# Peptides against a protein of PDB entry 6A30: the designs that were tried, part 81

Target 1, 150 residues: chain A of PDB entry 6A30
Amino acid sequence: AQDADNVLQPIMDLLDSNLTLFAKICEKTVLKRVLKELWKLVMNTMERTIVLPPLTDQTMIGTLLRKHGKGLEKGRVKLPSHSDGTQMIFNAAKELGQLSKLKDHMVREEAKSLTPKQCAVVELALDTIKQYFHAGGVGLKKTFLEKSPD

## One batch from the design tools (peptide; made by RFdiffusion4, then SolubleMPNN)

Design b2_p21_1_s4 (from b2_p21_1, 6 letters changed)
Fold by OpenDDE base, seed 5:
Order: sequence, then structure tokens, then C-alpha cells
Structure b2_p21_1_s4 (fold): chain B 150 residues (1-150), chain A 21 residues (1-21)
Amino acid sequence: as target 1 above (150 residues)
Amino acid sequence: PFILPRVQERIERLQKAYKES
């Protein structure tokens, strides 16, 4: 549990910032689409981090997401005017696009086997992130979250 | 499924953000 929490904290902090912003600036259908793309990005990043590099760096996923999500954490977000909101959505979409491109640059190293403890941590982390994206029913549907992002 | 207390707090905050939007 503690190991999972340590892995999740950087990711959840980033997700909290981004999803809170998206909730404020996006129309419902746009928000749902953004959530789906963000979910795919998170899952793909986790898959690569788990399969390719040794899971020794629990902060790697958070660091990878943070490195490419820097454009969204601009300071005290004054409620943007409608025009500012559109530009923010465009910028957020561009940033998500850049994150997806980073996927192609990650060299797939030979998959190392996870220890039983590491498997348990990953399982708990994945379940937790699914619950977060579901957000008690106001986020993504469970049926979507249970499917492969591919 | 078990939800970490800190995660539950984050979910509640996110739910509030969605409702206020």
C-alpha cells in the first residue's frame, strides 16, 4: 500500500491539476474526449515504464508525465474568458499530442520480470487510477476503463 | 475495491470540480 501511494502521488498530483483545469474549461463532450485520451496516455506510459525500464524508479511515470505536462501548470489560473478557454483547450490538446509522440521515442528494452511485490503494487496502482478516472461515475465509464487503451 | 484515503479525498475534490463546471 505505501509503495503504491509513493508511485501514485506524482501522477495523481499531475492528474488533479490537469483534470481540474479541463473540468473548468471544457464542454462535457470535449471533456470526455480529453479524459479518454489522457487515460490512454497514462496507461501507455505506465505499460512502457513497467515493461521496459526496471520499476526501481517509482517516480519515473510521474516524471515522464511532468516533463511533458509543464505547459498546463501555469500559475493561479484566473478563470479564462471564453476566448482564453479555447486557447487553453488547444494548448492542452497540443500538449497531449506531444506526450503521445514521446511514446514513439521510448526505446523498448527487454521486458524484465516483475517480483510478486512489484506486481501487487502495479495492480493496486492501476486499480486506483481507474477509480480516479471514474470519479464516482462523473468521469469515464467503467466499461471503457476495463478495456485496453489500444 | 479498497481505495486509499488520500485517493478518496482526491476523487471527492475532482467530483466537486466537475459539478461546479
Scores: peptide ipSAE 0.479, ipTM 0.906, DockQ to the pose 0.636
Fold by OpenDDE base, seed 4:
Structure b2_p21_1_s4 (fold): chain B 150 residues (1-150), chain A 21 residues (1-21)
Amino acid sequence: as target 1 above (150 residues)
Amino acid sequence: PFILPRVQERIERLQKAYKES
């Protein structure tokens, strides 16, 4: 549990910052689309972390997400006006797009075998993130979350 | 499934944000 928590904290901090903002500024349809793209990004990042030998450190999952999510300053999110909201969505989409492009440049090497403990931590982390995106039914559908992000 | 207490709190906050939007 503690190991999973340590892995999840950076991810959850990033997700909280982004999703809270998007929930405030996006219409429901747009929000759903953003959630889907963010989910794909998270899953792809985790997959790469597992597959790439240099990134197999459990702490690197959160670090990778932070490194690429750095565009969102921890500062007091001033609620943007409606006009500012469009620009924020555009910026967020641009950031997500940059992360997606990075995926294409990452060469998959031979996957290191995770220890049973590491596998359990990853499984718990994935389940937790899935539940977070589902948000008790107000977020993404379970059927979507259970599918491949590709 | 078991949800970590801190994650549950985050989910509740997110639910509130979605309902208010």
Scores: peptide ipSAE 0.484, ipTM 0.907, DockQ to the pose 0.599; fails the geometry check
Fold by OpenDDE base, seed 3:
Structure b2_p21_1_s4 (fold): chain B 150 residues (1-150), chain A 21 residues (1-21)
Amino acid sequence: as target 1 above (150 residues)
Amino acid sequence: PFILPRVQERIERLQKAYKES
């Protein structure tokens, strides 16, 4: 439990800052779209970090940002300012690239596969992030969070 | 499900932010 908390602190601090900001500047419908895109980005980043350790952080982040950035642009999300809102989401997604630090804590560079202990930490981390995005029911629906972001 | 006290604190803060928006 303490190990999982230590691993989660950086990502949770980042999410707290970004989601608090988005809650203040976005309409409810826009906020929901932002939450969905952030959830997808976080889950895809974690999954790729765990499943594909050899990928460079820059390549992984660049691929994820390109996929999700296109989705946000195509979705015609009426952000209060089209340019500023999209740029803010892009910047938040770029900052989520700091999930590479989570890689250093969750995956030892020497291990091609996760040990049972590492798997337990990852499972707890994923459940914790899911609960955070659900936010006691005011965030994303459980049915959405249980679906694969792919 | 079990929620760590620190995570619960973060959730409550986020809930407050969503309600005030």
Scores: peptide ipSAE 0.474, ipTM 0.907, DockQ to the pose 0.560
Fold by OpenDDE base, seed 1:
Structure b2_p21_1_s4 (fold): chain B 150 residues (1-150), chain A 21 residues (1-21)
Amino acid sequence: as target 1 above (150 residues)
Amino acid sequence: PFILPRVQERIERLQKAYKES
């Protein structure tokens, strides 16, 4: 459980910041679409991450997220204007996209089979992220979350 | 299913954000 928490914290911090913002600035239909696209992106990122040894990714994800997290500290959260909100969504998507690209550079290592422990951590991580996106029923539907993003 | 305590807290914050939207 602690290992899964440590793996999830960086992505959850990113999701918290972005989804909280999107919830505030987006109309319901737009928000739903954003959630769906973000879910696909997260699942794609996770799928690609599973192929890499977990230990190297924790340090890299942590380092990348720490680098991007430092930029958010200084701004007095002015309620973003509609334009600011759209730009923030775009920036968030771009940041997630950059995380995916960084991973593509790491994937060149031979896909080793996950150990049972690693599999358990991944399963717990996936379940946790699903629960987060479901958000007790106010987020995405379980039926959507259970479908492959492919 | 089991939800990590930290995640539950995050979900609650998110739920609040959705309700306020």
Scores: peptide ipSAE 0.469, ipTM 0.905, DockQ to the pose 0.659

Design b2_p21_2_s1 (from b2_p21_2, 11 letters changed)
Fold by OpenDDE base, seed 3:
Formats: C-alpha cells, sequence, structure tokens
Structure b2_p21_2_s1 (fold): chain B 150 residues (1-150), chain A 21 residues (1-21)
C-alpha cells in the first residue's frame, strides 16, 4: 500500500491540479475530451515507467512530475483574466508537450522484467487511477478505462 | 456547481481506493 501510494501521490497531485484547472475553464463536453487525453497520457507514462526505469528511482517519476509541477505550485491560480486563460492553456499544453518529450527521450530500453512486487504495485496503481478517472460514474466510462490506449 | 461535484467525486474516489489499499 505505501509503495503504491508513493508512486501514485505525485501523479494524483498533478491530475488533481490539472483537473481543477480544466474543470474551471472547460465546458462539460470539452472536459470529457480533456479527461480522455489525460488518461492516455497517464497510461502511456505508466507503461513507459514500467518498461524503462526500474521503479527503484522513486526520484525519477517524482522529479519528472516535480519539474513539471514546480511550474504549477508557484503560480497562485490568480483567476486569469481572459488573456490569462489562453496563457494557462498554453502553459498546460506546454507541460503536456514536455511530458510528450519525456516520451521521446525515454528510449525503449530493454524491458527490464519487473519483479512480482513491482508488478503488484503497478497493478494497484493502475486500478487506483482507473477508479479516480471513473469518479463514481461522473468521469470516464469503465469500458473506456478498460481499453488499452494503444 | 456541477464542476464542484465532479471534483468532489474524483477526490472521494481516490480516497476510497487509498483506504482499501
Amino acid sequence: as target 1 above (150 residues)
Amino acid sequence: SEEEEIRKKFRESYEEVLKKA
């Protein structure tokens, strides 16, 4: 449980911050589209985290998320004036773009076989994230969450 | 607001999973 929480907390903090922002600025239909894209991003990030670095460096996911999150912490969400909303979307897109660049720099090194313990942690993490995105039925549909983004 | 309800449900879902883990 604690190992899964250590992996999940940085992801969930990022998601909560982004979802809070998107929920404020997006209409419901747009928000659902954003949720789908965030789901794909999270799944791709987790898949790569599973495939690339040994989970030993809690520091790498945390550092990657912190490097991206540090831009979000210092910004007191001043309710952006109309001009600031566009800049916030641009910054969010830039952060998402940096996550995509992380995707490009994460060379598919040889899939180091996860230990059974690591597999269990990842499975628990995936289930938690699925439940988060489902949000008691107000978020994404279960059928969508069970589909591989691939 | 509907937005606040959505955010609340996301948070509640996460907390429920953490309590079961």
Scores: peptide ipSAE 0.121, ipTM 0.693, DockQ to the pose 0.538; fails the geometry check
Fold by OpenDDE base, seed 2:
Structure b2_p21_2_s1 (fold): chain B 150 residues (1-150), chain A 21 residues (1-21)
Amino acid sequence: as target 1 above (150 residues)
Amino acid sequence: SEEEEIRKKFRESYEEVLKKA
């Protein structure tokens, strides 16, 4: 649980920040599309992280998310006043782009076989993220979350 | 707001998983 939390917390912080922004600026249909794209990005990032670093470096996801997320300062981008919905969308797109860049920087290290403990942490992490994205039914459909992001 | 409720549900879902883990 603690190991999974250490891996998940940076991801969840990033997701919460993005979801806060998206929920403010997006209508429900747009929000769902954004959630789907975020889900794909997260799953692809996790897949690369699982395939690449031995889960022993809990620090890499956190560090990569922290290094790239440092640009996501906890700064509540003071949503400027009403007028610039375009800027909000641009900022949201920029944040999504940072997640994509995170994916690109995850160098395919040699597919090291995960230890049973590492597998358990990954499974727990995946389940947590699925539940997070489902959000008690207000987020993505369970059937969508069970499908491969490919 | 509806937005706040969505965010709350996302957070609650995460917390529930962490409690079970």
Scores: peptide ipSAE 0.131, ipTM 0.716, DockQ to the pose 0.616; fails the geometry check
Fold by OpenDDE base, seed 5:
Structure b2_p21_2_s1 (fold): chain B 150 residues (1-150), chain A 21 residues (1-21)
Amino acid sequence: as target 1 above (150 residues)
Amino acid sequence: SEEEEIRKKFRESYEEVLKKA
């Protein structure tokens, strides 16, 4: 559990920040579309992380996510309460763009076999992310989360 | 607010899975 939490916490912090922003500025239908795109991005990032560097570098994922997350926190534009909705959308799009850049920085190495411990961490991480995106029914549907992100 | 409720549900889901691990 602790190993999974160390990997997940930076992702959760980033997701919480983005979801807070999107919940403020997006209509419900738009928010669902954003959630679907975030889901695909997270799944693809995890797949690359699991397939590419051995999970032994949990520190690297955490560091990469923190480095980009800190870029998001420094870019935590205190949305001035009076900023034009257009500026809020632009800032949200910029934050999503930073997540995409993080994905591109994950170098795809040859798929290494995971140890039983690494498999358990991955399974826990996937379950956590699925439950997070479902959010007690206010997020994505379970049927969507059980499908391939492709 | 609706935003606060959404964030609460996301956090609760995360914490629930971590407690079961």
Scores: peptide ipSAE 0.144, ipTM 0.734, DockQ to the pose 0.666
Fold by OpenDDE base, seed 4:
Structure b2_p21_2_s1 (fold): chain B 150 residues (1-150), chain A 21 residues (1-21)
Amino acid sequence: as target 1 above (150 residues)
Amino acid sequence: SEEEEIRKKFRESYEEVLKKA
């Protein structure tokens, strides 16, 4: 539980900020598109992190996502009311861009085999993230979430 | 509107997941 929480917390912080914003500002079709891109980005980031050297107790996923998620905390942009949707989209795109930069900086090293414990943590993390993106059925379809982001 | 309701459901569902996690 604690290990899973360490992995999840940075991801959840990122998702909380982005998904809440997108849910407020995007039309349904646009929202789904954005969610799909965000999902791909998260999954690719996780994949690269899993391939990277051992999940230290501070899961590299957690640390990498925390390092990039902390950059998001400072930008508690008070969501302005309905009027400036363009600026909100721009800000959201900027946040997504920051996560994309993280992906580019993650170099895949030789695939180290995860321990069974690490695998269980990753699986739990993935399941939780899928639930977030699914959002009780109003988000992404389960069939999409079960597919490879590649 | 239907769109507003969808957004509301998404937010509520998302918040529920956050609370359960």
Scores: peptide ipSAE 0.116, ipTM 0.703, DockQ to the pose 0.223

Design b2_p21_2_s2 (from b2_p21_2, 11 letters changed)
Fold by OpenDDE base, seed 3:
Parts: sequence; C-alpha cells; structure tokens
Structure b2_p21_2_s2 (fold): chain B 150 residues (1-150), chain A 21 residues (1-21)
Amino acid sequence: as target 1 above (150 residues)
Amino acid sequence: SEEDEIREKFLSARQEVLDKA
C-alpha cells in the first residue's frame, strides 16, 4: 500500500547507503557484526517510536548508542586501519536515529496504541526489513532476526 | 575469492528486495 511505501522508503534508503559502504570495505566477519548491530538499532528505534512517548532525537540516539555501544567496544571490530570503525558505526547509528522522524507516518502522536491499519503497515515494513537483512541467506540468519534485539 | 562472491550475493539479494518493495 502507498502508506507502507511511504514508511519503508526512507528506512531502506538509509540502510542501503550505509550497508553498501560496509559491504565494500569490511571483511565478512566484520560485516556480519555490523549487520547485527544495525539490526538491533533499527528494531529498537522502531519499537521506541511506537511504544514510548516521543523522545527528542538527541536523547533517543544517545540512549540507543549507550545500550549497544558497549557491544561494539567488546568486539574488536578490526575495521581498516585508517578508519576508526567505532566512529563509522557511530555515524551510521546517528543517521539511523533519524528514523524517529518517521513517527508521524507510523504512529499518531496522540495515540498510545496503533490502529489496526497502522499495525498492518508496521508488520509489512518489518517483514521487508527482515528480508533485506537476511539477503537471501548471506546476511543475518532468520533465527536471529526473529529474536528480540535485547 | 569466496569473500568476493558473498559480497556480490549480498548486494544482489538486497537489490531484489528493493525491487519487490
């Protein structure tokens, strides 16, 4: 539906831009780690946008980064020596934080719960994003995608 | 290399999802 496309297109554009870069420069193990962290970030951002009261973009990004940033520090992501891999992921996370601006398309600011129509749109969007991250089996495993990002 | 093949498959699969969306 047109509504689903309006929600999906900005998300897919952000993901495609970031993942294209990472796919080109990262070793396969590093790429997989990046995919996992981006998936968690996307899921948490969507969940917070739907379930939680509107947060300021800065507070939301800061909270997401603090929650998942510890995982990046522990995983010695050997990114190419000339680019601080942590900084690259941080920048990607910052860009993905702009997903909060999509709240107006997903949830009415006044509604604590989604309407049935909104739920259907979110479900369709989520399925598409899962397919994107699975990437025909060369990306993330289905079992991982079906688990909570927490 | 195997790694290059995986990368190409990844990029191709992503494009297929984008084309169907």
Scores: peptide ipSAE 0.427, ipTM 0.887, DockQ to the pose 0.276
Fold by OpenDDE base, seed 1:
Structure b2_p21_2_s2 (fold): chain B 150 residues (1-150), chain A 21 residues (1-21)
Amino acid sequence: as target 1 above (150 residues)
Amino acid sequence: SEEDEIREKFLSARQEVLDKA
């Protein structure tokens, strides 16, 4: 349980921050598209994390997320003026792009088989993330979440 | 608006998952 929380918390914090912003600024159809792309990103990241030994990478992901999270000032989300909204989208896109680069650094380690304990943690994490994206039925459909990311 | 209601439902449902995790 604690190991799952250690993996989930940074991911959920990142998702929560980004999806809160996107939910506020995006039209319904755009939001759905953003959710699908974020889901794909999360699934690809998790798939790669499964291939890497969890202990050293959790500290790096946590440190990288913490280093990049320090730039997200806890500032009162003043509804940004139209110009500020564009900058926030750009910053969010930049952060997502950095996650993609992190993906490239993680691919270098040889595919190690997960232990049964690690598999259980990943399954729990995946179920939680699926529930998060489904959001009681107002988010992504279960049928979409159950499909392998193309 | 209906869109605002859907957004609020999404945010609320998301928070429920975070609170249970």
Scores: peptide ipSAE 0.442, ipTM 0.890, DockQ to the pose 0.242
Fold by OpenDDE base, seed 5:
Formats: C-alpha cells, structure tokens, sequence
Structure b2_p21_2_s2 (fold): chain B 150 residues (1-150), chain A 21 residues (1-21)
C-alpha cells in the first residue's frame, strides 16, 4: 500500500546506505553484531513512536543511543579499516534516530492506539524490515527477529 | 572467500527486498 511505502522508504534508504558500508568493511562476526544492534534500535524506535507520547526528536535519539551505547562500548568494533567503527555505528544510530519522522506518517486518533489500517501498515512494514535483516538467511536468524528487542 | 560469498549474498538478498518493497 502507498501508506506502507511512505513509512518504509525512509527507513530502508537509511538502512541500506549504512548496512552496505558495514557489509563491505566489517568482518562477519562484527557485521552480525552491528545488525543486531541496528535491529534493536529500529524496533525500539518504532515501538516508542507508536506507544509512547510524542517525544522530541532529540529526546528520542538520546534515549535510544543511551540504551544501546552501553552495548557498543563493550568492545571496540575492530573494523579492518582505520576508521573508528564505534563512531560509524554511533553515526548510523544517530541517523536512524531520525526515524522520528515516522510520526508524520502515522496520525493517530487516540493516544497509544492505532486504527486497523495503521496496524496493517505497521505489520507490513515490520515484515519487510524483518526480511531485510534476514537477508535470505545470511543476516539475522528468524528466531532472533521474532523475539523482543529487549 | 567464504566471507566474500556471504557479503555478496547479503547484498543481493537485501536488494531483492528493496525491489519488492
């Protein structure tokens, strides 16, 4: 549906740009870790956008980065490149935080509720994103994607 | 290498999803 496309396109563009870079420069175990962190970030962003009261973009980004930043600090992502892999992941997370623009596409009639149409759009979007992260089996496992991002 | 193959599969699979979305 057109509504799903409007929601998905910005997310997919941002994910594709970042993950293309990471796929090229990261070792497989590092890439998997990056995928997991990005997945959690995306899911948490979507959940907060849908369930929580409107937050400022800065507040949402800051909260998400603070929650996931602890996981990234555990190990310097040893990227083969001289680039600070941690900084790249941080930048990607910051960019993904702009998914707050998703709010503009999801006009809710009631606080913390979605219309049936909006639910269908979100479900379609989630399925697409899951497929993207699964990447035909070479990305994240389905069992991981089906679990809570917590 | 195996790693290169995985990367190519990953990129290809993602592109397929993008094309269908």
Amino acid sequence: as target 1 above (150 residues)
Amino acid sequence: SEEDEIREKFLSARQEVLDKA
Scores: peptide ipSAE 0.435, ipTM 0.889, DockQ to the pose 0.277
Fold by OpenDDE base, seed 4:
Structure b2_p21_2_s2 (fold): chain B 150 residues (1-150), chain A 21 residues (1-21)
Amino acid sequence: as target 1 above (150 residues)
Amino acid sequence: SEEDEIREKFLSARQEVLDKA
């Protein structure tokens, strides 16, 4: 449980900060699209992290997220005026685009087999993230979340 | 508005997941 929390917490902090902002400023169809792209990004990142060296280095997910997150100062997101909303969406889209580029820079390290314990932690983490994205049925559909992001 | 209701439900549901985890 503690190991799962250590893996989940940085991801959930990132998701919570970004999705709170997006939920406030985006129209529902735009929000759904953002959720789908974030889901793909999270799944790809997790897949690579599983392939990457042992879960012990909390620092790598945190560092990857921090290097790109420095622009999102924990500052109280003042809801910008109408003109500012468009700029915020643009900035957020730019940040998402940068995260996609980060995918290309992640070196394919040789897939190490996970131990049964590590597999259980990953499964628990995935289930939690799926529930988060499903959001009681107002987020992504379960059928979408169960499909492998190709 | 319907949109505001969906947003509130989304935020509330997320918080519930965060509180359980």
Scores: peptide ipSAE 0.443, ipTM 0.890, DockQ to the pose 0.235

Design b2_p21_2_s3 (from b2_p21_2, 11 letters changed)
Fold by OpenDDE base, seed 3:
Structure b2_p21_2_s3 (fold): chain B 150 residues (1-150), chain A 21 residues (1-21)
Amino acid sequence: as target 1 above (150 residues)
Amino acid sequence: SEADELRQKFLGSYQAVLEKA
């Protein structure tokens, strides 16, 4: 549980920050689309992490996510109370772009087999993230979450 | 707000999983 939490906390912090921002600036239908894209991004990142285990250094994923999360936080333009909707959308797009870049920094190394411990941590992490995105039924549908992101 | 409610549901779901694990 502790090992899984070490991996999950940076992800959850990043998601919470982004969801808070997007929920404020997006209409409901747009927000659902954003959630789907975030889900795909997170799952692809996790998959690459599994296949390319920098999990040998759990600190690296956390550090990368924290570094980019801090980059997002720095890019978290304090929504000036007077910022027009256009600027808010632009800032949101920049934040999404930074998350995409994080995916690109996960260099495709040769798929290494995970140790049993690493597999257990990843399975727990994936289950937790699914539950997070499902949000007791108010988030993404289970059928969507059970599909592998393309 | 609706946004805050949604956020709390996400966080609540996460917390529930962590407590069970």
Scores: peptide ipSAE 0.082, ipTM 0.638, DockQ to the pose 0.545
Fold by OpenDDE base, seed 2:
Structure b2_p21_2_s3 (fold): chain B 150 residues (1-150), chain A 21 residues (1-21)
Amino acid sequence: as target 1 above (150 residues)
Amino acid sequence: SEADELRQKFLGSYQAVLEKA
């Protein structure tokens, strides 16, 4: 649905950028760990976004995510191929930190009930993100994705 | 590259869900 895409696209863009970097510099086991942390971060961020009434609107969510995503992209260091591996990891960690900053900007307020339409959008968004992180079986396990990140 | 392959799988999953929605 278009509504879900409007919410998801900024997240997916940010995740795509990070995954590209992490996949290049991380061994598979490390990458999996990073994915788990990203999953938790995304889920927690979405939870806070849903709870915050002014940010439950797709436009507001999208705007917020794009703002932070742009910040991450600007900080995205295209390290030369000859860059020190340690520096690459450091830069990757910095990019991950930008996602964390997004979470920190989300204030948990008293949750207002979502309209049925909003609920449907959120459900679709969550399912999409789960499928994204599962990646046809090469990403995170379904059992992990179905558990609360708390 | 391995990175590109992984990325494509993630993105493919996203696109597949959107197409069903």
Scores: peptide ipSAE 0.089, ipTM 0.649, DockQ to the pose 0.661
Fold by OpenDDE base, seed 4:
Structure b2_p21_2_s3 (fold): chain B 150 residues (1-150), chain A 21 residues (1-21)
Amino acid sequence: as target 1 above (150 residues)
Amino acid sequence: SEADELRQKFLGSYQAVLEKA
């Protein structure tokens, strides 16, 4: 549980910040689309983090996500007015785009096999993220979450 | 709000996972 939490916490912090903003600003249909794109981004980031980076497992995922998420952690976003909503979406999208840069930095390392413990942690983390995005049925459909983001 | 509902459902699911692990 602790190992999984160490991996999940940076992701959850990022997701909570972004999803809270989008849920407040976006209409339900738009929100669903944003969730789908965010899901793909998270899955791609996780995949690259698992496949590409060297031996320092949990600390690296957490550190990488925190380094890229630190731009998002600045403060409980006060609910912007309608006019500010577009700008906030743009800023949030830009911040999410920084996670894609993580993708480029991670490509340079040789893929190493995960230990059984690492595999278990990743599996638990993925399940938790799926449950988060499903959000008891108000988020993404299970059928979507079970598919490859590609 | 919808945002609060999403967060609460997440927290519930996350807690359940942590309790089992």
Scores: peptide ipSAE 0.095, ipTM 0.669, DockQ to the pose 0.586; fails the geometry check
Fold by OpenDDE base, seed 1:
Structure b2_p21_2_s3 (fold): chain B 150 residues (1-150), chain A 21 residues (1-21)
Amino acid sequence: as target 1 above (150 residues)
Amino acid sequence: SEADELRQKFLGSYQAVLEKA
């Protein structure tokens, strides 16, 4: 339970902050596109976290995700006027773009094989994230979530 | 709201994971 929480909490914080904002300001079709991009980002981040050595990088990713997530929380989203919405989307996209740069800085350390326990935690985390993105059918399709984001 | 629905569904799934893990 604690290990799963350690993996999920940073992701949950990031997703909750971003999706809360996007759900408020985006039309359903735009929101679906945003969800797809976030899904790819999350999957890529998790894949790298799994491939990278367990201890040091999880804390760094968690810290980086928390640092970036806190930057988004400070926006008491006053429902901005229409002009402010575009800027907020741009800023949110920029923040998401920084997460993509995190992709490039993750040092290819030797792929250590996950222990069975770590594999189980990752599997549970992935299932939870898939359920979140599916959102009882209002989010992404199950068939999309089961495919590689590549 | 849609945002609230997403949060509630995530929290429900998250709770289920914590109970199993």
Scores: peptide ipSAE 0.081, ipTM 0.657, DockQ to the pose 0.456; fails the geometry check

Design b2_p21_2_s4 (from b2_p21_2, 12 letters changed)
Fold by OpenDDE base, seed 2:
Order: structure tokens, then C-alpha cells, then sequence
Structure b2_p21_2_s4 (fold): chain B 150 residues (1-150), chain A 21 residues (1-21)
């Protein structure tokens, strides 16, 4: 569990920081769309993190995610008053775009076979992140989460 | 706030799996 948390925590910090903003500015339907895009991004990031880098690269990705997450937090213009919801959406979209760029900077390392321990950590991490995105039913549907390529 | 409630649901769901593992 601790290993899975260590892998996920940088991603979770980034998601949590953005989720607060998204929950404020997005209607439920829009929030779900944003969550779907975030889910795809997270899955792709995890796939690259798990399939490509040994444990050493997890630290690098975590550092990159934290660096970009902090950059995103710093770049979050203090939400001015309720008047410009459009600007808030643009800012959120820009943040998502930065996350996408992070994906492109992930060095494709050679796919190494995972040890049984690594497999167990990955499985737990996937279950955890699926549960996170489901959020007791307020987030994404289980059917959508289960169809995501492992 | 409503936003905090939503946030907490996500965070609690995350913790539920890890705490059982």
C-alpha cells in the first residue's frame, strides 16, 4: 500500500489541486468531461511510468509532476469574481494542456518485465486511482473506468 | 462548501483502497 501511495501521491496532489478549481467552475456535466480527460492522461502517464522506467524514473516523473503541479498552482490566477467563468475554463484547459505536454516529455524507456512485487503495486495503484475517479459515484462511471486500457 | 464536499469524496475514495491494502 505504501509503495502504491508513493507512486500515486504526486499525481494525486496535482489532481486534488485542479479538482478544487474544476469543482468551483464546472457544472456536473462539464466536470465529468474534464475528469475523463484527466483519466486518460493519468492512465497514459501511469502506463509510461510503469512500463518504461525502473523505480528510479518514478521519482523523476513524480518530480516533474510536482514541478508542473506547483507551476500550475502558481500560474493559477487568483480567480477574480464570478464574472468571467470563460477565463476560468480557459485556465483549466491550459492546465490540462500542460499535463499533456508532460506526457510527451516522458522518456519511453525499454519496456521491462515487471517483478511480481511491481505488478502488485501497479494493480493496487490502478484500483486506487479507479476508485478515486469514481468518487463514490459522483465522478466517472465504473463502466467507463473498466474499459480503460490497462 | 459543495466544492469541498466533492473534493472530500474523491480523497476519501482514494484512502479507502489504500487503507484496506
Amino acid sequence: as target 1 above (150 residues)
Amino acid sequence: SKEEEIRNKFLNSYKEVLDKA
Scores: peptide ipSAE 0.318, ipTM 0.843, DockQ to the pose 0.699
Fold by OpenDDE base, seed 4:
Structure b2_p21_2_s4 (fold): chain B 150 residues (1-150), chain A 21 residues (1-21)
Amino acid sequence: as target 1 above (150 residues)
Amino acid sequence: SKEEEIRNKFLNSYKEVLDKA
């Protein structure tokens, strides 16, 4: 559990920092769309971490999330008006879009076979993040979360 | 607030899995 939390914590910090803002500025349908994009981002980030050498994995996740989270951190102090919310969603979507493009540039190094321990940590991490995004039914549907390629 | 309630649901769901593992 601690190992999974260590892997997920940088992601959770990013998500938690922005979730309150998204919940405030987005209607329910828009919020779900934002969550879907965040889910894709998280899955892509995890996929990259699994493919990359173990030594840089946490640093890379943290760096990727920090690099993309820096754009969202500036919004913490100002109560965004509804008009500001649309721009923030657009900016968030733009940042998420840039992350998806990064997938094409990362050379799939030969997927180093995860050790059984690493596999177990990844599985737990995936289950944990799925539950997070489901949020007791307030977030994304389970069917959507299960269709995401592991 | 409603926003805090939503946030707490996400966080609680996260913690629930970790606590059971």
Scores: peptide ipSAE 0.233, ipTM 0.770, DockQ to the pose 0.722
Fold by OpenDDE base, seed 1:
Structure b2_p21_2_s4 (fold): chain B 150 residues (1-150), chain A 21 residues (1-21)
Amino acid sequence: as target 1 above (150 residues)
Amino acid sequence: SKEEEIRNKFLNSYKEVLDKA
């Protein structure tokens, strides 16, 4: 559990910093779209982290997310006016959409064999992040999360 | 607020899995 938390905490910090804003400014359908893009980004980042760097670098996933999610920096986002909010959502969605395209650039490197311990951590991490994104039913549907390519 | 409620549901879901593991 601790190892999984260490891997996920940077992701959670990034997500938490942005979810409050998104939940406030996005209507339901836009929020769902944002969550889907974030899900894809997280999955792509995890895949890359598993394939390229050793899992021992607990900050790697968070670092990769932060590098690509530059627009998601922990800024005290002033609540834009209604018009500004819509534009901000549109821009954020567009940026997230661009980040999701990183999947196409992920080099199909040969899946490095994970140790049993690493596999267990990854499985726990995946389960945890699925539960997070489901959020007791207010987030993404379980069926969507389960169909996501691992 | 509604946004805090949503945020808390995400965070609680995360914690629930970690606490059981």
Scores: peptide ipSAE 0.171, ipTM 0.722, DockQ to the pose 0.717
Fold by OpenDDE base, seed 3:
Structure b2_p21_2_s4 (fold): chain B 150 residues (1-150), chain A 21 residues (1-21)
Amino acid sequence: as target 1 above (150 residues)
Amino acid sequence: SKEEEIRNKFLNSYKEVLDKA
């Protein structure tokens, strides 16, 4: 559990900050679309991280995501206090764009074999993320989440 | 509010999985 939390926490912090904004400004249909895009982005980022050269034996994914997550936080576009909803959406899109850049900066190598421990951490992490995005039924449908690439 | 409801459900889902793991 602790290893999975170490991997997930940077992602969850980023998601929570963005979801707060989206929940406030988006209609239900728009929010669902945003969640789908975030899901794809997270899954793709994890996939690329798994195939990258290991930075550490135990926390390779968590370390990479943490470093980049901190970078995103530092580079976070501050929302103007008096900006209209359009400007807020634009700023949110910029933040999502930074996360996409993270994906682009990850050099995909040939799929490396994971140790049994690494596999277990990844599986737990995926289950946690699926549960998070389902959000007791207010988020994405389970059928959609199960069809996403692992 | 709608915002609070959504956030709470996401956070509760995350915590539930971690507590069972």
Scores: peptide ipSAE 0.148, ipTM 0.721, DockQ to the pose 0.632

